# Peptides against a protein of PDB entry 6TME, part 14

Target 1, 324 residues: chain A of PDB entry 6TME
Amino acid sequence: NRLKRAYIALQAWKKAFYSDPFNTAANWVGPDVCSYKGVFCAPALDDPSVLVVAGIDLNHADIAGYLPPELGLLTDVALFHVNSNRFCGVIPKSLSKLTLMYEFDVSNNRFVGPFPTVALSWPSLKFLDIRYNDFEGKLPPEIFDKDLDAIFLNNNRFESTIPETIGKSTASVVTFAHNKFSGCIPKTIGQMKNLNEIVFIGNNLSGCLPNEIGSLNNVTVFDASSNGFVGSLPSTLSGLANVEQMDFSYNKFTGFVTDNICKLPKLSNFTFSYNFFNGEAQSCVPGSSQEKQFDDTSNCLQNRPNQKSAKECLPVVSRPVDCS
Target 2, 324 residues: chain A of PDB entry 6TME as posed
Amino acid sequence: NRLKRAYIALQAWKKAFYSDPFNTAANWVGPDVCSYKGVFCAPALDDPSVLVVAGIDLNHADIFGYLPPELGLLTDVALFHVNSNRFCGVIPKSLSKLTLMYEFDVSNNRFVGPFPTVALSWPSLKFLDIRYNDFEGKLPPEIFDKDLDAIFLNNNRFESTIPETIGKSTASVVTFAHNKFSGCIPKTIGQMKNLNEIVFIGNNLSGCLPNEIGSLNNVTVFDASSNGFVGSLPSTLSGLANVEQMDFSYNKFTGFVTDNICKLPKLSNFTFSYNFFNGEAQSCVPGSSQEKQFDDTSNCLQNRPNQKSAKECLPVVSRPVDCS

## One batch from the design tools (peptide; aimed at target 1 L45)

Design b1_p11_6_s3 (made by RFdiffusion4, then SolubleMPNN; from b1_p11_6, 4 letters changed)
Fold by OpenDDE base, seed 5:
Structure b1_p11_6_s3 (fold): chain B 324 residues (1-324), chain A 11 residues (1-11)
Amino acid sequence: as target 1 above (324 residues)
Amino acid sequence: SKLQELVESLK
């Protein structure tokens, strides 16, 4: 019965293919769905004597098509990997029936519409990759209430603010890059106890960086580049004991880049170029260390190469944003 | 786990 449902689903999906350049679904014929290319069967969790479709891997198949609602019949699927295809349309709400969903990777496709809220219905979801799509609208706050190991949202069309619930996330990696997120980074960010990598690149984020960033003791990568951040760098950034890669470039930061930041013990690369910093410690100067790479390009620094003109600097530097 | 076995099978 389960395999029959899977057959119906997979045949409906095959019918929803507009192009299959590698003939991935060429063998998707007949009732033996476990022999289908990219379909993986396993013993059912509830009955080991029953074989079920437990995984889909169509990564890099370059398939053009859509996800039909009949995919909701794949009720035993725990792994759904369909990255690097040309699937379009929306993620069908019928996937709510896939209650065993553990890893969902639809990255590098042409999916559209709002955030696929069906992903929130999966109680056991650990991995969510929806990057490199055309998802739009608001990020639902509930995404961070899930016990996810990784959250990849980058390269979409998400708008509005980052939810304050971010502090509840247990994810080690979170990417917001290349969206349309706006507003401030929530102060709750410091509560992300397992965070290793967070990327905000290329959004419309603004305001001051919250001091609570300095509480991210496990962060190895912090990239806030290409936004509208203002004010000085928080002094609490000296608490980033494990940060290796830090990027604040292409913002509107002002003030002084301190020794306490540039001397972070694990810091290997610190980019703070294309801002309005008016001073830096000697430890921040590019070439000052063999172990650390710095970029101070296009700031308001004295006696440094490739800085902004006084005409560009003066209006901004003379009116520093107070983040207090 | 069965899930682990599945993940291994996908590799």
Scores: peptide ipSAE 0.044, ipTM 0.792, DockQ to the pose 0.494
OpenDDE base, seeds 1, 2, 3, 4: peptide ipSAE 0.044, 0.038, 0.041, 0.044; ipTM 0.788, 0.787, 0.783, 0.789

Design b1_p11_6_s4 (made by RFdiffusion4, then SolubleMPNN; from b1_p11_6, 4 letters changed)
Fold by OpenDDE base, seed 1:
Structure b1_p11_6_s4 (fold): chain B 324 residues (1-324), chain A 11 residues (1-11)
Amino acid sequence: as target 1 above (324 residues)
Amino acid sequence: SKLEELVNSLK
């Protein structure tokens, strides 16, 4: 039966624990898996008279171990929350059998290997959190074909370009921060109709910002800081009617920061420090508004404090990148 | 649904 399979899976997992400092699995004894700490049972969707393991929550358990292939026997699990542990190794391919997977959170662990492509096999997946791990390699383009509400990829070892399929994403929140992504932001980004928050912090992204960013009418947070972006800020950024937090700091941007950007109606914080901007509108000056915070530090601005030297500015400002 | 209740309980 389903609970017997769950028992086999959970006992195999308990054996895969190297350390359980809070004794979370201490009560993982006997066939009554629904009494196990962090194991949640519910009536099966196909037969309400049958009790199944529907969820696992081992968040913050500090468990060291790995995910054994026997976890593929948990075929009724829709919620898998194991964040803030010390699980290592790879995500088992056997989890492809968990066809009801809805939320998958393995964040803040020690998982390694490529992107867990098994997550792409789950037809009903809505939430994917794999942040704060050691996942590496390319991001599969197919991730953005999934109807995900949130995609958390930050603090990993992902590399290569951001897939052009990003424009197909229906996610409200996407984090790329603190990886090794390179290349340009795809122009298709403007097609992310449900996007509220996108974070690119601390990658190797480069090139010009695509004009299509200005089509992100629902975005409230846009952070592209700590990259290698060049050129001027797109004039189309005036279309970001709902942006509250915007960060372009620690890039190689040039040109003039315009009123149309700094006067965005919902803008609360706009950081454009540590670039090569050679001018700003009066509305962009820190302290010009009580409602908005600006940081223009370490640019090539005239008559502003804490700017780069002429020696640092001249080689860059005299050779503006044309993004047109 | 009971599944929805479970989801809410885990959040």
Scores: peptide ipSAE 0.047, ipTM 0.802, DockQ to the pose 0.396
OpenDDE base, seeds 2, 3, 4, 5: peptide ipSAE 0.030, 0.034, 0.039, 0.043; ipTM 0.755, 0.759, 0.778, 0.791

Design b1_p11_7 (made by RFdiffusion4)
Pose (drawn by RFdiffusion4):
Structure b1_p11_7 (pose): chain A 324 residues (1-324), chain P 11 residues (1-11)
Amino acid sequence: as target 2 above (324 residues)
Amino acid sequence: SALKERVDALK
């Protein structure tokens, strides 16, 4: 009996609810699972006459609990939204049985430990949001082999390198912000298809920017701020024909900012503050344009306000890194 | 697809 399996799974889950501030599971009684709050039923994909539990949505319920293995019984679920709860522990391996999983959002919870590799087992997975948890350790490179449209990893404790496989991703949005990733951005980044938004804010990345970034002609947001990148901005960045938001602030970049970048057509907000740039094109000057917003604070630029001192600048400015 | 339409309908 199909809905009985859903009943067992949801009752096993309620048992694990230690605190439910909004009494969200108050009506989770009896066998009519489709009437349970946050449970969403629909016709079976292969038979419209059969009723199935197809979705779970408890966004913002602030429930403290954990996900028991019995949730593996919800075999028809394709939508799982639990944003802003207090669900703790790990994602049960039994969730590999949820073969229709399409969108999995466990953002802003209390999950911990290694990357939830059960997500790699779902053949229809398109949306994966694990941001704002305590996941840590290495990132499984094979995650970029899945045909994910969106990958949100920000605000965890992930470490080590960006996988060389990133160029295989078909994602339109990828976030790595606020982890402990280290090393260089892979040269394969130029092979990412469908990419519109990529956020690296606040990691421990370094090395020069790969010239292959210039191949991302559909990117609208490129944010590499608060890392440790060195070298000059690659001239290939003129290929970012669609970039709207570009932020390189808080790095160790040196050299010139040219109009090759500052005059990009759709570029509206270009922040390159807190680097070691010693020259900029006139068109790159903040306050100079009514359409474009620039920020050059704390660089090594003559005749500009709030720059670094000459004392701090000369050692770095006179010793540019050979990107080789 | 049917699955995508399902997911959209549930949202």

Design b1_p11_7_s1 (made by RFdiffusion4, then SolubleMPNN; from b1_p11_7, 5 letters changed)
Fold by OpenDDE base, seed 5:
Structure b1_p11_7_s1 (fold): chain B 324 residues (1-324), chain A 11 residues (1-11)
Amino acid sequence: as target 1 above (324 residues)
Amino acid sequence: SKLEELVKSLK
């Protein structure tokens, strides 16, 4: 009996709660699991006459606890939303039995350990949100082989390089922000055919930006701020026909910020502050446009306010990194 | 779809 298995799972989970400040699980009593707060039943896909637990929504419940292995008994769950809780520990590998998993949101919790590779076992997964946790280690390359609409990885402890498989991603939104990613952005990034928003903020990324970024013609948000990028901005950025928000601030970029970038047709905000740019086109000057906002603060620009000193600039500007 | 119905029910 599927509901009996669900009952076992949910009771095990209730037992794994350390704190339930809103008494969310107060009604988690008895065999009628479909009446449980945050538990949603639907007819089974394989047998419409059978009612199964198809969804969990415990968002914003502030529950402290862990995910027990018995959750693997929830084999009919397609939606698992438990964001904004205080769940700790690891994502149990027993969740591999949840083969219908479509949306998995464990964001804003206290999960630890490596990337939850169990997520890779779900063939129908479309939405993965693991942001605002303490996941660590390497991002498995296989994550980008999945047909995900969104990949939220930000605010974790992920390390190593961004996998080259990123180019295989069909996601419209990908966030890497506030991790410990290092190395270069893979050149394969330009192959992300559905990308609208990508955020690299606050990592240890370095090297030159790949020219292939300019192939991201559907991108509306590109944020690479707070990294260690060097060299000039790729001239191919003129290909970002739909970019609205672009941020390269807090890097080590050098060279000239060109008209071709600042005149991008959809560009509304372009921040390139806190770099070592030694020139900018007139179209890049803050206040030059009413439709576009620019920030050129703390560069090596002449005749601009709030720039770095010659002492700070000269050592860097005189030794530009050649990205060719 | 059943999934769509479920999503609707979660909102």
Scores: peptide ipSAE 0.047, ipTM 0.802, DockQ to the pose 0.436
OpenDDE base, seeds 1, 2, 3, 4: peptide ipSAE 0.043, 0.037, 0.039, 0.043; ipTM 0.786, 0.779, 0.777, 0.787

Design b1_p11_7_s2 (made by RFdiffusion4, then SolubleMPNN; from b1_p11_7, 5 letters changed)
Fold by OpenDDE base, seed 5:
Structure b1_p11_7_s2 (fold): chain B 324 residues (1-324), chain A 11 residues (1-11)
Amino acid sequence: as target 1 above (324 residues)
Amino acid sequence: SKLEELVESLK
């Protein structure tokens, strides 16, 4: 009996709660699991006459606890939303039995350990949100082989390079922000055909930006701020026909910020502050447009306010990194 | 399907 398995799972989970400040699981009593708060039942896909637990929504419940292995008995769950809790520990590998998993949101918790590779086992997964946790180690390349609509990885402890498989991603939104990613952005990034938003904020990324970024025709948000990027901005950025928000601030960029970038047709905000740019086109000057906002603060620009000193600029500007 | 309806309701 599927509901009996669900009962075992949910009772094991209730037992794994250390704190339930809103008494969310107070009604988690008895065999009628479909009446449980945050538990949603639907007819099974394979047998419409059978009621199954199809969804969990415990968002914003502030529950402290862990995910017990018995959750693997929830084999009919397609939606698992438990964001904004205080769940700790690891994502149990027993969740591999949840073969219908479509949306998995464990964001804003206290999960630890490596990337939850169990997520890779779900063939129908479309939404993965693991942001605002303590996941660590390498991002598995296989994450980008999945047909995900969104990939939220930000605010974790992920390390190493961004996998070259990123170019295979069909996701519209990908966040890497506030991790420990290092190395270069893979050149394969330009192959992300459905990408609308990508955020690299606050990593240890370095090297030159790949020219292939300019192939991201559907990108509306590109944020590479707070990294260690060097060299000039790729001239191919003129190809970002739909970019609205672009941030390169807090890097080590050098060279000239061109008209071709600042005149991008959809560009509304372009922040390139806290770099070592030694020139900008007139179209890049803050206040030059009513429709566009620019920030050129703390560069090596002449005749601009709030720039770095010659002492700070000269050592960097005189030794530009060639990205060719 | 009812599952699809559930998905919509949880979004």
Scores: peptide ipSAE 0.048, ipTM 0.786, DockQ to the pose 0.394
OpenDDE base, seeds 1, 2, 3, 4: peptide ipSAE 0.041, 0.032, 0.033, 0.041; ipTM 0.779, 0.757, 0.758, 0.783

Design b1_p11_7_s3 (made by RFdiffusion4, then SolubleMPNN; from b1_p11_7, 5 letters changed)
Fold by OpenDDE base, seed 1:
Structure b1_p11_7_s3 (fold): chain B 324 residues (1-324), chain A 11 residues (1-11)
Amino acid sequence: as target 1 above (324 residues)
Amino acid sequence: SKLEELVQSLK
């Protein structure tokens, strides 16, 4: 019986709670698991006459504990939302049995270990949120082979390079922010045809920006701030016809910020502060437009306020990185 | 779909 398996799983999970400040699991008593707070039942997809546990929502419950392996008995769960808790440990490999998993949100917890590769085993997964945890190590290339709508990886301990498979992603939103990613952005990024928002903030990324970024016609948010990027901004960025928010601040960029970038038709905010740019077009000057906000602070610009000293600029500006 | 209904109920 599916509900009997669910009962075993949920009772094992209740026992794995160290703290339940809101008494969320107080009613987790007896065989009627469909009455449990945060447990949602639906007719099974294979047999509409059978009621199954289809969803878990324990968001914002401040529960301390871990995910026991018995959660693998919840084989009908398609929605697993447990964000904003204090769950620790690793994601159980037994969750590979949850073949209907559609949305998996474990964000804002204390999960540790490598990327939860069990998520790659779910054929129907569309939403993956693992942000605000302590996940570490390499991002598996196979994550971008999944037909995901969103990939939230930010605020973890991920390291190594971004996989070249990123170009295969169908995701509209991808966040890498506040990790330890290194190396270059792959040239394959331009193949992300459905991309609307991509965030690289606060990593150890380096090298030149690939010209292929200019192929991201649907991107509305592009944030590459707080990295180690070098060279000039690609001239192909003029192709970002839908970009609204663009941030390149806190890098090591050089060269001239062109009219073709600052005159992008949907651009509302463009931050390129804290770099080594040695020139900007008049259209890039803060206050030049009422419709667009610019920040050129702390560059190597002449006749602009709040710029770096000649002593700081000269060593970098005199040795431009050729990205060609 | 029943899944979509469930997703809506959880939001």
Scores: peptide ipSAE 0.041, ipTM 0.781, DockQ to the pose 0.433
OpenDDE base, seeds 2, 3, 4, 5: peptide ipSAE 0.031, 0.033, 0.038, 0.041; ipTM 0.760, 0.757, 0.774, 0.787

Design b1_p11_8 (made by RFdiffusion4; failed a check: a repeat of another design)
Pose (drawn by RFdiffusion4):
Structure b1_p11_8 (pose): chain A 324 residues (1-324), chain P 11 residues (1-11)
Amino acid sequence: as target 2 above (324 residues)
Amino acid sequence: SRLEEIRNALK
């Protein structure tokens, strides 16, 4: 009995609800699971006459609990939204039985430990949001082999390198912000298809920017701020024909900012503050344009306000890194 | 709805 399996799964889950501030599971009684709050039923994909539990949405319920293995019984679920709860512990391996999983959002919870590799087992997965948890350790490189449209990893404790496999991703949006990733951005980044937005804010990345970034001609947001990148901006960045937001602030970049970048057509907000740039094109000057917003604070630029001192600048400015 | 969109995408 199909809905019985859903009943057992949801009752096993209610048992694990330690605190439900909004009494969200108050009506989770009896066998009519489709009437349970946050449970969404629909016709079976292969038979419109059969009723199935196809979605779970408890966004913003602030429920403290954990996900029991019995949730593996919800075999028809394709939508799982639990943003802003207090669900703790790990994602149960039994969730690999949810073979129709398409969009999985466990953002802003209390999950911990290694990357939830059960997500790799879902053949129809398109949206994966694990941001704002306590996941840590290495990132499974094979995650970029799945045909994910969106990958949100920001605000965890992930460590080590960006996988070389990133160029295989078909994602339109990828966020790595606020982890402890280290090393270089892989040269394969230029092979990412469909990429519109990529955010690296606040990691421990270094090395020079790969010239292959210039191949991302559909990118509208490129944010590499608050890392440790060195070298000059690659001249290949003129290929970012669609970039609208570009932020390289808080790095160790040196050299010139040219109009090759500052005159990009759709570029509206270009922040390169807190680096070691010793020259900039006139078109790159903040306050100079009514359409484009620039920020050059704390660089090594003559005749500009709030720059670094000459004392701090000369050691770094006179020893540029050979990107080789 | 979002669920209906997903389910149509899975067809």

Design b1_p11_8_s1 (made by RFdiffusion4, then SolubleMPNN; from b1_p11_8, 5 letters changed)
Fold by OpenDDE base, seed 1:
Structure b1_p11_8_s1 (fold): chain B 324 residues (1-324), chain A 11 residues (1-11)
Amino acid sequence: as target 1 above (324 residues)
Amino acid sequence: SRLDKILEELK
């Protein structure tokens, strides 16, 4: 019965293909779905004597098509990897029936519509990759209430503010890059106890950086480049004991870049170019260390090369934003 | 693939 349902689902999906350049679904014929290319079967969790479709891997198949609602019949699927295709449309709500979903990767496709809220219905989801699509609208706050290891949202059309629930996330990697997020980074960010990598690149984020960023003791990558952040860098950034890659470039930061930041023990790359910093400690100067790389280009620094003109700097530097 | 590794571990 389960394999029959899988057959119906997979045949419906094959019918939903507009193009299959590599003939990936060429062998998707007959009832033996476990022999289908990209279909993986395993013993059912509730009955080891029953074989079920447990995984789909169609990564890099360049398939054009859509996800039909019949995919909801694949109720035993725990792994769904279909990245680097040309699937379009929306994620079917019928996928709510896939209660065993553990890893969901639909990245690098042509999906549209709001955030696929069906992903929130999966109680065991650990990996969510929806990057490089055309998802739009606000990010549901509930995404961060889930016990996810990784959340990849980058290269979409998401907008509105980052939910305050971000502090509840247990994810080690979170990407917001190349969306349309706006507003401030929530102060609750400091509560992300398992965070290793967070990327905000290329959004419309603004305001002051919250002091609570300094509580991210395990973060190795912090990239907030290409936004509208203002004010000084928080002094609490000295608490980033494990940060290796830090990028604040292409913002509107002002003030002084301190020794406490540039002397972070694990820091390998620190880019703070294309801002309005008016001073830096000697430890922040590019070439001051053999172990660390710095970029201070296009700031308001005195006696440094490749800086902004006084005409560009004066209006901004003379009106520093107080983040206190 | 990642999937292959996971599936192998489940066997």
Scores: peptide ipSAE 0.025, ipTM 0.711, DockQ to the pose 0.280
OpenDDE base, seeds 2, 3, 4, 5: peptide ipSAE 0.023, 0.023, 0.021, 0.026; ipTM 0.700, 0.522, 0.513, 0.569; seed 5 fails the geometry check

Design b1_p11_8_s2 (made by RFdiffusion4, then SolubleMPNN; from b1_p11_8, 5 letters changed)
Fold by OpenDDE base, seed 4:
Structure b1_p11_8_s2 (fold): chain B 324 residues (1-324), chain A 11 residues (1-11)
Amino acid sequence: as target 1 above (324 residues)
Amino acid sequence: SRLDEILASLL
């Protein structure tokens, strides 16, 4: 019986709670699991006459505990939302049995260990949010082979390079921010045909920006701030016809910021502060447009306020990185 | 799809 299995799973989970400040699981008593707070039942996909546990929503419950292996008995769950709790430990491999998983949100918890590879086993997964945890190690390349709409990885401990498979992603939103990713952005990034928002903030990324970024015609948000990027901005960035928010601040960029970038038709905010740019077009100057906001602070620009000293600029500007 | 309907009912 599916509900009996669900009962076993949910009771095991209740036992795995160390703290339930809002008494969320107070009514988790007896066999009627569909009455449990945060448990949602629906007709089974294979038999509409059978009621199954189809969703879990424990968002913002401040529950401390772990995810026990018995959660693998929740085989009909398609929605698993447990964000903003204090769950710790690892994501159980037994969740591979949840073959209907569609949305998985474990964000803002205390999960540790490697990337939860069990997420790769879910054939129908569309939404993955694991941000604000302590996940570590390499990002598996296979994550981008999934037909995901959104991939939230930010605020973790992921390291190594971004997989070249990123170009296979169909996601509209991808966040890498506040991890330990290193190396270059893969050239395959330009193949992300559905990409609207991508955020690289606060990593150890380096090298030149790939020219292929300019192929991201649907991107509205591109943030590469707080990294170690070098060289000039690619001229191909003029292809970002829909970009609204662009941030390259806190890098080691050099060269000239061109009209073709600053005159992008949908550009509302362009931040390129805290770099080593040695020139900008008039269209890039803060206050040059009423429709666009620019920040050129702390570069190597002549006749602009709040720039780096010649002593700071000279060692970098005199040794430009050739990205050609 | 039926799944979409189920999901919509859960959201």
Scores: peptide ipSAE 0.024, ipTM 0.706, DockQ to the pose 0.159
OpenDDE base, seeds 1, 2, 3, 5: peptide ipSAE 0.024, 0.023, 0.022, 0.023; ipTM 0.700, 0.699, 0.693, 0.705

Design b1_p11_8_s3 (made by RFdiffusion4, then SolubleMPNN; from b1_p11_8, 4 letters changed; failed a check: a repeat of another design)
Amino acid sequence: SRLDEILESLK

Design b1_p11_8_s4 (made by RFdiffusion4, then SolubleMPNN; from b1_p11_8, 4 letters changed)
Fold by OpenDDE base, seed 2:
Structure b1_p11_8_s4 (fold): chain B 324 residues (1-324), chain A 11 residues (1-11)
Amino acid sequence: as target 1 above (324 residues)
Amino acid sequence: SRLEQILEELK
C-alpha cells in the first residue's frame, strides 16, 4: 500500500523534527496522510484509481530537523518544496527512488556536504533550487546535461571551475552568485540557447571574458560583478541585442568601454564601476541618456568624478592583459 | 494547482 509507505515516511520525518514553531506537523497523526498539513495527494499516474502522496509543501515553516532516509518511501512525489526552514544534514540518497521528481526546492536551509548528486538521478527534473545553503565542493558537470528550466546554486560554498558542459544547458535562469567558483568562464557559454538570466556575482572567477558571450542573443540579465576578471570587454558584446541589465563592476577590467556596448538597443542599466577602464565613449557617460543608467565610478577615466588615483591606475593600466 | 499542472506534464 503506497499510502502506508507514505505514513511510515512522514512519521519518521516528524520524529526528525527538532523544532516546529508553527505546529505545522501537529495534525500529522493517524493513517490519513492526505489530511496532513503540507501533504498533497493525487491519483497515481500509473493507476488513477489509487491515491498517492504527490506533493510536499512545507515552505516557510521554520522547522528545524533533518531529512531521514525513510523519505525515500515517498516514491510518488513530483513536487518537493521545503524552502525557508532550518533543515540540516545532507540530502538522503534514498530520494533516488522518487523517480517522478519534477520540482525540488530546498532553498534557504542549513544543508551541508557536497552537491546533492541524487538530483542528477531524477529523469524528469525541471526545477532545482538549492540556494542559500552550505553545499560545498565541485559542481558536477552532469548538472548541465539535465533538461532544467532553472538552476539556482547561489549562496553556497561551491568551489572549482564552472563546468564546460554549461553550454549544453537549456535553462532560462542560472545563478552561480556568492560561491567560491574560480577559473575562467567557459567559451561554451555561447551555446546556451535559451538563456535569459545568468549571474556570477561574488565569486573568484578570473581571466578574460570569452568572446562567445556575445552569442547570447536572448540574455536580458548578465551579471559578472565582484570577481577577478581582467582584460578588455569583448567587442562581441555588441551582439547582446536583448540585454537590459549588465554589471561588470568590482573586477580588474582595462581598456575602453565602447559606444557599441553602451548603445545596445534594450540596455537599461550598465554598471562598470570599480575597474581600471581608461576610457569610455560619450554614450557610456552617466547622464548622457534619459533611458539608460550608467555607473563609471572608480575607474581610471580622465575628466570624470570619483575615479581612482594615478598611483592606483598606472601599475594596472600600463600593463594591459592581452585577451587575444 | 501547480501540482496538477506538473502531473499533467508527466503523463
Scores: peptide ipSAE 0.697, ipTM 0.976, DockQ to the pose 0.919
OpenDDE base, seeds 1, 3, 4, 5: peptide ipSAE 0.025, 0.024, 0.026, 0.028; ipTM 0.717, 0.709, 0.721, 0.733

